# Ledger of designs, part 22: peptides against a protein of PDB entry 6J07

Target 1, 107 residues: chain A of PDB entry 6J07
Amino acid sequence: GQRGWFCGSVSQDLRQFWVAEGGTISDPRAADFLFSCDASHPDTLRIYQSLDYIEDNATVFHAYYLSAVANAKIKNSVALGHFILPPACLQKEIRRKIGSFIWEQDQ

## One batch from the design tools (peptide; aimed at target 1 F33 Y48 F61 H82)

Design b2_p19_8_s4 (made by RFdiffusion4, then SolubleMPNN; from b2_p19_8, 10 letters changed)
Fold by OpenDDE base, seed 5:
Structure b2_p19_8_s4 (fold): chain B 107 residues (1-107), chain A 19 residues (1-19)
Amino acid sequence: as target 1 above (107 residues)
Amino acid sequence: SLDELLNRLLERAAALEAR
């Protein structure tokens, strides 16, 4: 099973898609997948400040991943790694190394 | 380093996709 947590910044449509694809929704401590659309949202900030995240046992992904999967013509053509959502304090430095994030390009 | 952090994050993403 796929256990996911969602920041309040994520739309109900994307949450429903997750469930429709066989996922369940849980608290962040029990979840394997953490989704957010806003690195500055209070819910997401709590994740970044958590012990699990600090100890590299958690990763936050941009929920746009789910939209990309829903619209993909070929299954498995969407790479989860492209949707890692780092804390705001790191985003500028990351952009200098790998370029703009996918969700920024498509919006 | 930032490169090491990115690699760890990518490895975690790959592991999650493999489930």
Scores: peptide ipSAE 0.426, ipTM 0.874, DockQ to the pose 0.517
OpenDDE base, seeds 1, 2, 3, 4: peptide ipSAE 0.426, 0.426, 0.423, 0.421; ipTM 0.875, 0.874, 0.874, 0.874

## One batch from the design tools (peptide; aimed at target 1 I94)

Design b2_p20_1 (made by RFdiffusion4)
Pose (drawn by RFdiffusion4):
Structure b2_p20_1 (pose): chain A 107 residues (1-107), chain P 20 residues (1-20)
Amino acid sequence: as target 1 above (107 residues)
Amino acid sequence: EEREEEIKEARELLREILEM
């Protein structure tokens, strides 16, 4: 049983794959998986500003997770953690902090 | 239960990245 919802800014291909394969597939408002291909001004904001996100009861995953699984053997591998989709206001700094050299570490 | 653990781990990882 894997319930999941997609923001408006998600390729229909990815939705189709979610419908086609996985646990028992359903796509309600709350659901168990929260997928998006955006974090700027889409329906996704409604997750980031929910009390569930604040209380660590919601994590938004990039919908390309489904693309990675579709291009994997079946469902194995492809760990979720690689597709954490943080709020866009954080992304600029997240990339710099990760990409910076050890002699920089600016903060 | 496993799903809740995954969400917590994902949020802990995000906090660890922000503390870098």

Design b2_p20_1_s1 (made by RFdiffusion4, then SolubleMPNN; from b2_p20_1, 9 letters changed)
Fold by OpenDDE base, seed 2:
Structure b2_p20_1_s1 (fold): chain B 107 residues (1-107), chain A 20 residues (1-20)
Amino acid sequence: as target 1 above (107 residues)
Amino acid sequence: DELKELIKKSKELLREILGL
């Protein structure tokens, strides 16, 4: 299914869109998808510090993915992989190597 | 995927630091 967890940094509108598209909202451990708009938000930091994340069993995505899907002419044109939200400590190096994140370009 | 690899390496480092 499409079980999603949402950081407090994610707007209610995006959460509602997720549900409208057939998703459900769950706690992080039960979720298939973890969404956040802020890698430094306490909710997201707790994910990064969790065993599931450390053991590479969890990935956080920027919730802007949902906005992109909502506005895309072809929804399949939006690749979820481009919206991986890494911990703050990695973001500078990642930008150096592969450029700015999509959500930074569009907002 | 370079991003995936960077995240993986970071998580590996965290595991080492935590003694996991």
Scores: peptide ipSAE 0.083, ipTM 0.638, DockQ to the pose 0.068
OpenDDE base, seeds 1, 3, 4, 5: peptide ipSAE 0.047, 0.070, 0.082, 0.071; ipTM 0.566, 0.623, 0.638, 0.621

Design b2_p20_1_s2 (made by RFdiffusion4, then SolubleMPNN; from b2_p20_1, 10 letters changed)
Fold by OpenDDE base, seed 2:
Structure b2_p20_1_s2 (fold): chain B 107 residues (1-107), chain A 20 residues (1-20)
Amino acid sequence: as target 1 above (107 residues)
Amino acid sequence: DKIKELIKAAKEKLREILGL
């Protein structure tokens, strides 16, 4: 089983999907996956400020990944790496070079 | 772990893009 942490910005529906697919919900330190829908949410900011994150031992993913998986014909066709949610201070530069994030395209 | 490796690669790519 995979352990996930969820920012308060993530809907209950997505959390429920995670659990329905066999995942469990844990605190950030124990989680294998960290999900957020808002890089500026206080919960997410705390992650970015944590030693685990600063030391590159943690990665925050946009929870829209779960929605994409739920709707995908081929489940493994959704690339988790495309859903990395960087701190807000980096997002502008990333968009400048590679375009809008997937979760922004689907809005 | 394949997933961990994929994540690592993705982060490395992002760092490359950012010039870090």
Scores: peptide ipSAE 0.379, ipTM 0.850, DockQ to the pose 0.358
OpenDDE base, seeds 1, 3, 4, 5: peptide ipSAE 0.379, 0.378, 0.378, 0.375; ipTM 0.849, 0.847, 0.849, 0.849

Design b2_p20_1_s3 (made by RFdiffusion4, then SolubleMPNN; from b2_p20_1, 9 letters changed)
Fold by OpenDDE base, seed 4:
Structure b2_p20_1_s3 (fold): chain B 107 residues (1-107), chain A 20 residues (1-20)
Amino acid sequence: as target 1 above (107 residues)
Amino acid sequence: DELKELIKKAREELRKILGL
């Protein structure tokens, strides 16, 4: 099953979509997917500071991925890799490579 | 684990984007 953790920055609508698609919500330690909308949110910061994350055993995704999936004509056409949410300290460097994150383009 | 592989692939995609 798909177990997801959600930062407090993620809207209830996106959480509901996750559940509607068959996902469950769990603690971050048990979660397969970690979703956040704010790399600076305390919830997300705790993930970045966790041993699992620093040992490269965890990945945070921007919850906008779920919105993209919900709006996509083909559900599996949305590339999860484009929605990795890195720590704030790395985002500027990444933007130099990709321009802007997908979740920033419609803001 | 299929989900872990999916996440791994996602991370690899990012690395490709970054040219790493």
Scores: peptide ipSAE 0.283, ipTM 0.800, DockQ to the pose 0.351
OpenDDE base, seeds 1, 2, 3, 5: peptide ipSAE 0.264, 0.274, 0.279, 0.274; ipTM 0.792, 0.796, 0.798, 0.796

Design b2_p20_1_s4 (made by RFdiffusion4, then SolubleMPNN; from b2_p20_1, 12 letters changed)
Fold by OpenDDE base, seed 1:
Structure b2_p20_1_s4 (fold): chain B 107 residues (1-107), chain A 20 residues (1-20)
Amino acid sequence: as target 1 above (107 residues)
Amino acid sequence: SDIKALIKEMKKKLREILGL
């Protein structure tokens, strides 16, 4: 099964979608997928500060991925890799070089 | 597997962007 953790910044609707699609909700250490809508949210910051994350054993994804999946007409058309949510301190430089993140384009 | 690879590549790309 797919185990996911959700930052408090993620809406209940997206959480429910995750569960409806067969996912379960777990604590960060047990989760296979970490979802957040705010890199500056305290919950997410704790992830970034965790040993698992620092050691590159964890990845935070923007929960907009779930919305994109829900709205996609073609299965597997949404690439999870494009929804990696890096720490806020890195985002400015990333935007400078590759442009706005996908989730920002629809905001 | 494909997703895992994609994530890895994306991380690599990000690191390159950041000069890490």
Scores: peptide ipSAE 0.221, ipTM 0.771, DockQ to the pose 0.336
OpenDDE base, seeds 2, 3, 4, 5: peptide ipSAE 0.219, 0.220, 0.217, 0.215; ipTM 0.770, 0.768, 0.769, 0.766

Design b2_p20_2 (made by RFdiffusion4)
Pose (drawn by RFdiffusion4):
Structure b2_p20_2 (pose): chain A 107 residues (1-107), chain P 20 residues (1-20)
Amino acid sequence: as target 1 above (107 residues)
Amino acid sequence: SLEEEVEEAKELGTATKKLE
């Protein structure tokens, strides 16, 4: 049983794959998986500003997780943690902090 | 390309995980 919803800014291909394969597939408002291909001004904001996100009851994953699984053997591998989709206001700094050299570590 | 976009989304998610 895997319920999942998609923001408006998600390729229909990814939605179709979700419908086609996985646990028992359903796509309600709350659901168990929260997918998006955007974190700027889409429906996804409604997740970031929910009390569930604040209380660690919601994590947004990039919908390309489904693309990675579709290009994997079946469903194995492809760990979720690689597709955490943080709020866009954080992404600029997340990339820099990870990409910076050890002699920099600016903060 | 789509493959590059998938890699970029993976890299961002991995970066986020490392900082958590």

Design b2_p20_2_s1 (made by RFdiffusion4, then SolubleMPNN; from b2_p20_2, 11 letters changed)
Fold by OpenDDE base, seed 5:
Structure b2_p20_2_s1 (fold): chain B 107 residues (1-107), chain A 20 residues (1-20)
Amino acid sequence: as target 1 above (107 residues)
Amino acid sequence: SAAEEVAAAAELGRGALSLQ
């Protein structure tokens, strides 16, 4: 499916891009994809606290993924897996093990 | 399209993460 939920931290431009590219916007429970730009935003925190997330049935992705797709010169060259947005409490440890996140490298 | 690319990566979709 192409149903997406967006944290309030995501710009209107990226939301519009999603819709323009054939996506739809839904509530978190119905969404196939969850997008955020801020792991500490209240909207995103509510996702992390949900049963679906706690039980590993949900993933939050950084909305920068959409920017990367929009700017990609090669189709299908953007890997969604590189844009997983973990809770803030885990990010330091993750950076130590696998390096900085893509959205941090490009800013 | 962006939405199609996301859909194509569905295996990494809603339930992909297993952290914590």
Scores: peptide ipSAE 0.071, ipTM 0.648, DockQ to the pose 0.073
OpenDDE base, seeds 1, 2, 3, 4: peptide ipSAE 0.070, 0.058, 0.027, 0.066; ipTM 0.656, 0.642, 0.586, 0.650

Design b2_p20_2_s2 (made by RFdiffusion4, then SolubleMPNN; from b2_p20_2, 11 letters changed)
Fold by OpenDDE base, seed 4:
Structure b2_p20_2_s2 (fold): chain B 107 residues (1-107), chain A 20 residues (1-20)
Amino acid sequence: as target 1 above (107 residues)
Amino acid sequence: SMEDEIAEAAALGEGALKLQ
């Protein structure tokens, strides 16, 4: 499907891009994709605390993915897996092992 | 664009949510 949920931390521009590309916006329960720009935002925290997420049935992605897709002519490849947004409590360890997240680069 | 479509197709294939 092409249903997406968006944390309040995601800009209206990125939401509009999603819709322009054929996506629809839904609540988290009905969404196929969950987008956020802030792992500490209350909206995103509620996702992390949900049973669906705890049971590994849901994944949150950084909305910068959509920006990368929008600019795909400049960025050669865009893989959704590179934009997984983990809870804040895990991010330091992940950065230590595999480096900074894509959305943190060239800030 | 074609690049957008390719990226979207790849994203859909990764299965962001197991609920759908």
Scores: peptide ipSAE 0.027, ipTM 0.586, DockQ to the pose 0.061
OpenDDE base, seeds 1, 2, 3, 5: peptide ipSAE 0.026, 0.027, 0.025, 0.026; ipTM 0.586, 0.566, 0.605, 0.602

Design b2_p20_2_s3 (made by RFdiffusion4, then SolubleMPNN; from b2_p20_2, 11 letters changed)
Fold by OpenDDE base, seed 1:
Structure b2_p20_2_s3 (fold): chain B 107 residues (1-107), chain A 20 residues (1-20)
Amino acid sequence: as target 1 above (107 residues)
Amino acid sequence: SEAAEIAEAAELGAAALSLQ
């Protein structure tokens, strides 16, 4: 399914794109996808602190994924996995190992 | 490394979610 939750850090345009593409918006517990633009936003922090996330049953994605999809010329060319938004405490180490996040590159 | 493992696991998880 395409049930998505959105952090307050995500623009209305991206939310609208999600809906236009057939998605629905739900609370985090019902959502299939969790989108955020800020790992430090209180909304996102609450996700990271949730039992679902702690138990590895939830994943947060950077909402820039939606922008990338919207602008993609090749169907299915955007890999969702590249947009995993980990907690801030892990980001530095991840950057060290695999490089800067894609949403940072396009800023 | 742990970071690499997390990244790989995350990608796999994302792929799984996309199939929902």
Scores: peptide ipSAE 0.029, ipTM 0.590, DockQ to the pose 0.053
OpenDDE base, seeds 2, 3, 4, 5: peptide ipSAE 0.026, 0.028, 0.026, 0.026; ipTM 0.571, 0.586, 0.572, 0.573; seed 3 fails the geometry check

Design b2_p20_2_s4 (made by RFdiffusion4, then SolubleMPNN; from b2_p20_2, 10 letters changed)
Fold by OpenDDE base, seed 1:
Structure b2_p20_2_s4 (fold): chain B 107 residues (1-107), chain A 20 residues (1-20)
Amino acid sequence: as target 1 above (107 residues)
Amino acid sequence: SEAEKVAEAAELGAAALSLQ
C-alpha cells in the first residue's frame, strides 16, 4: 500500500514528495506507513501508545527516509529498515546494538 | 514511484523491529 500518516513534525515538503510519488495521506489507523521526525512529538507519542503499536501491528519510520530516497542516486539504495523510529525509551538500547541512527549521522 | 519503493522496503523495516 501507499497510504501514509505524517506526524506534525514532518515538513510539508516531505509530505508533498510522498504524494507526488503516488502516496496518499491518511489517519494512522488506515495508514500503511507512519512517518515522524520526532519520537517525542505528541502525535508520535499517541502512536506509540496505541493498541496497534503495542501489539506490534504498527511501525513508525523517520521521515528522513523520504528525503534520502528523493536524493538517492542508486535505485532502491535506501533501506527503510534503517529508518525505524522507536520510542525514546528504546533508542539507547537500539543504538547500542546497531549504532547511531542514520538521521542522526546526517545532522 | 517512491511510494512504491517504500512499500517494497517494508519488510526490511519489519525485520528491524526485532530489535525493539
Scores: peptide ipSAE 0.034, ipTM 0.619, DockQ to the pose 0.134
OpenDDE base, seeds 2, 3, 4, 5: peptide ipSAE 0.030, 0.030, 0.032, 0.028; ipTM 0.612, 0.612, 0.633, 0.579; seed 4 fails the geometry check

Design b2_p20_3 (made by RFdiffusion4)
Pose (drawn by RFdiffusion4):
Structure b2_p20_3 (pose): chain A 107 residues (1-107), chain P 20 residues (1-20)
Amino acid sequence: as target 1 above (107 residues)
Amino acid sequence: LEEELEEAAALRRELEDLVL
């Protein structure tokens, strides 16, 4: 049983793969998986500003997780953690902090 | 899968704390 919803800014291909394969597939408003290909001004904001996100009851994963699984053998591997999709207001700093050298570490 | 979701949630918090 894997319920999942997709923001408006998600390729139909990814939705189709979700429907085709996985646990028992359903796509309600709340669901168990929260997928999006955007974090700027799409329906996804409704997750980031929910009390569930604040209380650590919601994590948004990039919908390309489904693309990675589709290009994996079946469903093995492809850990979720690689597809955490943080709020866009954070992404600029997340990339810099990760990409910076050890002699920099600016903060 | 539930354990993986917990780990992903913990990783999300650590990632946001890196910026904050």

Design b2_p20_3_s1 (made by RFdiffusion4, then SolubleMPNN; from b2_p20_3, 11 letters changed)
Fold by OpenDDE base, seed 3:
Structure b2_p20_3_s1 (fold): chain B 107 residues (1-107), chain A 20 residues (1-20)
Amino acid sequence: as target 1 above (107 residues)
Amino acid sequence: MAAELEAARKKFRELKQMVL
């Protein structure tokens, strides 16, 4: 099953897409997939500060992944790994060393 | 899906190694 949690920064459309694709929505502790559109959103910050995240048992993904999947012409052509949403401070280092994120390029 | 998730998590770990 696909259990997902969504930050308040994620639109209802993307949430509905997730459910339409067979996903379920749960609290962050039970979720396998954590989606956010804003690393600075309080909901997401609470994830980053959680024990599960600190212990590397959780990963936050940018919800733009779902949009990309929805718009993809070929199923499985969108790599989840490209949509990792790290904390802001880490994002800064990533941008500095290896470039901008996909969602920043498309928007 | 589970495989994708694991692969993504691995990638994240690798990214951290690169930038930290």
Scores: peptide ipSAE 0.439, ipTM 0.874, DockQ to the pose 0.502
OpenDDE base, seeds 1, 2, 4, 5: peptide ipSAE 0.436, 0.437, 0.435, 0.439; ipTM 0.873, 0.873, 0.873, 0.874

Design b2_p20_3_s2 (made by RFdiffusion4, then SolubleMPNN; from b2_p20_3, 10 letters changed)
Fold by OpenDDE base, seed 5:
Structure b2_p20_3_s2 (fold): chain B 107 residues (1-107), chain A 20 residues (1-20)
Amino acid sequence: as target 1 above (107 residues)
Amino acid sequence: MEEELRQTRELRRQLINMVL
C-alpha cells in the first residue's frame, strides 16, 4: 500500500484524492510519501529535523504533484522527481542552478 | 510507484549534495 503523511499546509481535496487513488494516511514515521505545500510550515520543518530525513530515509514532496496527477491526460506523465521539496534554506541555491520549481511556474 | 520513490530518494540526495 501507499502510505502518506500530509503537512497541515495541504488541502483536504488533495488528501481525499490520495485516498481515492488507493493511498492511506499515516504518521510521518510510518509514511513512505511525505507531502507538503510549505517548506517553512512547522509540520514540514519537523520532518526536515527528523532522524529519518537526516539519514536520507525520507523525502518531502510538494503536494502539487497530486494536483498534477489528477489533471494529467496521460498516465505516468507526471514525474514525482520534479516535486521534491527541499528545505527552504536550500531552495535559493537550487533555483540558481536548475531554475524555479514546477509548483512556482503555474503562477 | 515504490520504485519511483526509491529513485526520488536518490535524486533528493544528489540534489542536496549539489548545493552543499
Scores: peptide ipSAE 0.296, ipTM 0.816, DockQ to the pose 0.536
OpenDDE base, seeds 1, 2, 3, 4: peptide ipSAE 0.295, 0.293, 0.289, 0.296; ipTM 0.815, 0.813, 0.813, 0.816

Design b2_p20_3_s3 (made by RFdiffusion4, then SolubleMPNN; from b2_p20_3, 10 letters changed)
Fold by OpenDDE base, seed 3:
Structure b2_p20_3_s3 (fold): chain B 107 residues (1-107), chain A 20 residues (1-20)
Amino acid sequence: as target 1 above (107 residues)
Amino acid sequence: MEKELEETRKKFRELKALVE
């Protein structure tokens, strides 16, 4: 199944969309997909500081992915990989090398 | 989605290696 965790920074609408599409909501340890809209939110920071994340067993995605999926005309046209939300400490270097994140471009 | 997640995690590791 699609087990997701949501940072408090994610709107209730996006959470409801996830469930409507067949997803379930769980705690971070049980979740396969971790969604956040703010890398600096305390909920997300706790993820980045967790052993699972440090050992590369977890990935945080920007919840804007769900908005993109909801608005997409072509199914499966939105790539999850474009919505990886790295810790703030890495974002500056990422922007320097590959440019702004997709959710920033669409802001 | 499960396969996509696995591929995404791989890409993320590669991305981190690129920028770190």
Scores: peptide ipSAE 0.219, ipTM 0.760, DockQ to the pose 0.498
OpenDDE base, seeds 1, 2, 4, 5: peptide ipSAE 0.216, 0.214, 0.213, 0.218; ipTM 0.758, 0.756, 0.755, 0.760

Design b2_p20_3_s4 (made by RFdiffusion4, then SolubleMPNN; from b2_p20_3, 11 letters changed)
Fold by OpenDDE base, seed 4:
Structure b2_p20_3_s4 (fold): chain B 107 residues (1-107), chain A 20 residues (1-20)
Amino acid sequence: as target 1 above (107 residues)
Amino acid sequence: MEEELRETRELMKQLIALVQ
């Protein structure tokens, strides 16, 4: 399925785009995709603290993915994997080893 | 997207392993 959960940090426009593309919106426990624009938002922090996430059964993505898809000439040209949103505590080291996140480059 | 999600989760595991 294409069930998505959205942190309160995500705009209504991006949520509407998700639905327009065939997605549904659900609570985080039922969701297949978890979207956030802020790893420090209380909603997102609760995800990171959940057993599903700790046990690697969930992944949080930066909602900028949806914006990138909306703006792309070819929808499939945007790789979801580039938009993994890890907890803030890991982001510094990821930037050090891999580089800046895409949503940071395009802002 | 489901297949991409699966691959993404594996990528996430690799990233975490790399960082830790």
Scores: peptide ipSAE 0.127, ipTM 0.681, DockQ to the pose 0.499
OpenDDE base, seeds 1, 2, 3, 5: peptide ipSAE 0.124, 0.122, 0.120, 0.123; ipTM 0.679, 0.678, 0.675, 0.677

Design b2_p20_4 (made by RFdiffusion4)
Pose (drawn by RFdiffusion4):
Structure b2_p20_4 (pose): chain A 107 residues (1-107), chain P 20 residues (1-20)
Amino acid sequence: as target 1 above (107 residues)
Amino acid sequence: LTDEEEENFVEGEEIIEELE
């Protein structure tokens, strides 16, 4: 049983894969999985500003998680944590912090 | 986000680039 919803900015291919394979597939408003290919000004904002996101009851994953699984053997491997999709206002700093050298660590 | 989650995010961008 895996319920999941997709923001408007998600390739139909990824939605089709979600429908085709997984646990029992359904796609309601709340759901169990929150997928998006965007975090700027799409329906995804409705997750980031929900009380569930604030209270750690919602994590948005990049929908390319489904692309990674489709190109994996079946469903194994492909850990979710690699596809955490944070708010875009954070992404610029997240990339710099991770990409910076040890002699920099600016903050 | 934790440091691990931030690292996983960047690793995820690399994975997305490979898939594209």

Design b2_p20_4_s1 (made by RFdiffusion4, then SolubleMPNN; from b2_p20_4, 8 letters changed)
Fold by OpenDDE base, seed 5:
Structure b2_p20_4_s1 (fold): chain B 107 residues (1-107), chain A 20 residues (1-20)
Amino acid sequence: as target 1 above (107 residues)
Amino acid sequence: LSDEEQANYYKGLEIIAELE
């Protein structure tokens, strides 16, 4: 199934959309997808500090992905990979290479 | 580099590769 974990920084609307699309909500260890809107939120920081993340067995995605999916005309037109949310200490270097993150472009 | 810095370095490279 589609098991997702959500940082406290993610709105209820996005969580509800996930469930409406057939997803379930679980703890980080059981989740297939980890969503956050704030790399500096304590919930997200705990993920970055976890052994699963350090060993590259976990990826955090920006929850704005769900909003993009909800508004997309064509299913599967939104690439999940473009919404990887890296730790704050890496974001400057990543922006230097790829430009602004998608979730920052409309702000 | 510390273990943490090294881990972050490789994680960053992986993320960049995924986004490109």
Scores: peptide ipSAE 0.274, ipTM 0.797, DockQ to the pose 0.054
OpenDDE base, seeds 1, 2, 3, 4: peptide ipSAE 0.271, 0.245, 0.163, 0.263; ipTM 0.800, 0.781, 0.690, 0.788

Design b2_p20_4_s2 (made by RFdiffusion4, then SolubleMPNN; from b2_p20_4, 8 letters changed)
Fold by OpenDDE base, seed 2:
Structure b2_p20_4_s2 (fold): chain B 107 residues (1-107), chain A 20 residues (1-20)
Amino acid sequence: as target 1 above (107 residues)
Amino acid sequence: LTDEQQRNYYEGLKIIEELK
């Protein structure tokens, strides 16, 4: 399915785009995709603290993915894997290994 | 997800899991 949960840090425009593309909005327990624009937002922190996330059954993605998809000229050219949003405590080490996050490069 | 998205997704998860 295409059920998505959205952190309060995600704009209404991106949420509307998700729905326009055939997605639905659900609570994080039922969601297939979790979107956030801020790893330090209370909504996202609750996800990181959840049992599903701790047991590696959940992944948070940066909502900038949706913006990239909206602006892509070629369908399926945007890699979702490049938009994994890890907890803030891990980001420094991750940047060391795989480089700066894609949403930071365009800022 | 496309095949490429799937590969990148799992590679990313693997790296994150190694850091946990």
Scores: peptide ipSAE 0.044, ipTM 0.637, DockQ to the pose 0.138
OpenDDE base, seeds 1, 3, 4, 5: peptide ipSAE 0.044, 0.044, 0.041, 0.042; ipTM 0.632, 0.629, 0.625, 0.631

Design b2_p20_4_s3 (made by RFdiffusion4, then SolubleMPNN; from b2_p20_4, 8 letters changed)
Fold by OpenDDE base, seed 2:
Structure b2_p20_4_s3 (fold): chain B 107 residues (1-107), chain A 20 residues (1-20)
Amino acid sequence: as target 1 above (107 residues)
Amino acid sequence: LSDEEQANYYKGLEIIKELE
């Protein structure tokens, strides 16, 4: 399925794009994809603190993925795995290993 | 997800798990 949850930090434009592409919007527990633009937003923090996330049954993605898909010349050229949004406390170490996040490079 | 996307997804998860 293509059920998505959106943090309050995500613009309405990106939400509308998700729906236009055939997605639906649901609560976090029912969602297949969790989108956020801010790891420190209260909505996202609640995800990180949830049992589903702690037990590795949930992953948060940066909503910039949707923007990248919308602007891609080739629809399947955007890799979702590059848009994993980790908790703020892990981001520094991740940047050290793999470099700056894609959403930071294009802003 | 394509095979490449899946590989990247799992790679990302692995990195995160190693840091936790």
Scores: peptide ipSAE 0.041, ipTM 0.594, DockQ to the pose 0.138
OpenDDE base, seeds 1, 3, 4, 5: peptide ipSAE 0.040, 0.031, 0.032, 0.033; ipTM 0.598, 0.589, 0.588, 0.591

Design b2_p20_4_s4 (made by RFdiffusion4, then SolubleMPNN; from b2_p20_4, 7 letters changed)
Fold by OpenDDE base, seed 1:
Structure b2_p20_4_s4 (fold): chain B 107 residues (1-107), chain A 20 residues (1-20)
Amino acid sequence: as target 1 above (107 residues)
Amino acid sequence: LTDEQQENYYKGLEIIKELE
């Protein structure tokens, strides 16, 4: 499925793109994809605190993924895995290991 | 990092690597 949940930090434009590409918008529990632009946003924090996330049944992606897809010259060339948005408390160490996040580079 | 945070960190890295 292509059900997506969006944090309030995600622009309406990206939400509209999701829908235009055939996606639907749902609550986090029903969503196949969780999008956020801010790991510290209350909406996203609630996801990180949810049982689904704690049990590794949910993944939050940075919504910049959608922007990257929209601007991609080659379809399916954007790797979703590069857009995993971890909790803020982990990001420093993750950056140390793998470098700055893509959305930070392109902003 | 707490033990839980550290675990989540490694899980996160694993997920990222697996999706790459």
Scores: peptide ipSAE 0.069, ipTM 0.638, DockQ to the pose 0.063
OpenDDE base, seeds 2, 3, 4, 5: peptide ipSAE 0.057, 0.046, 0.046, 0.049; ipTM 0.627, 0.612, 0.614, 0.613

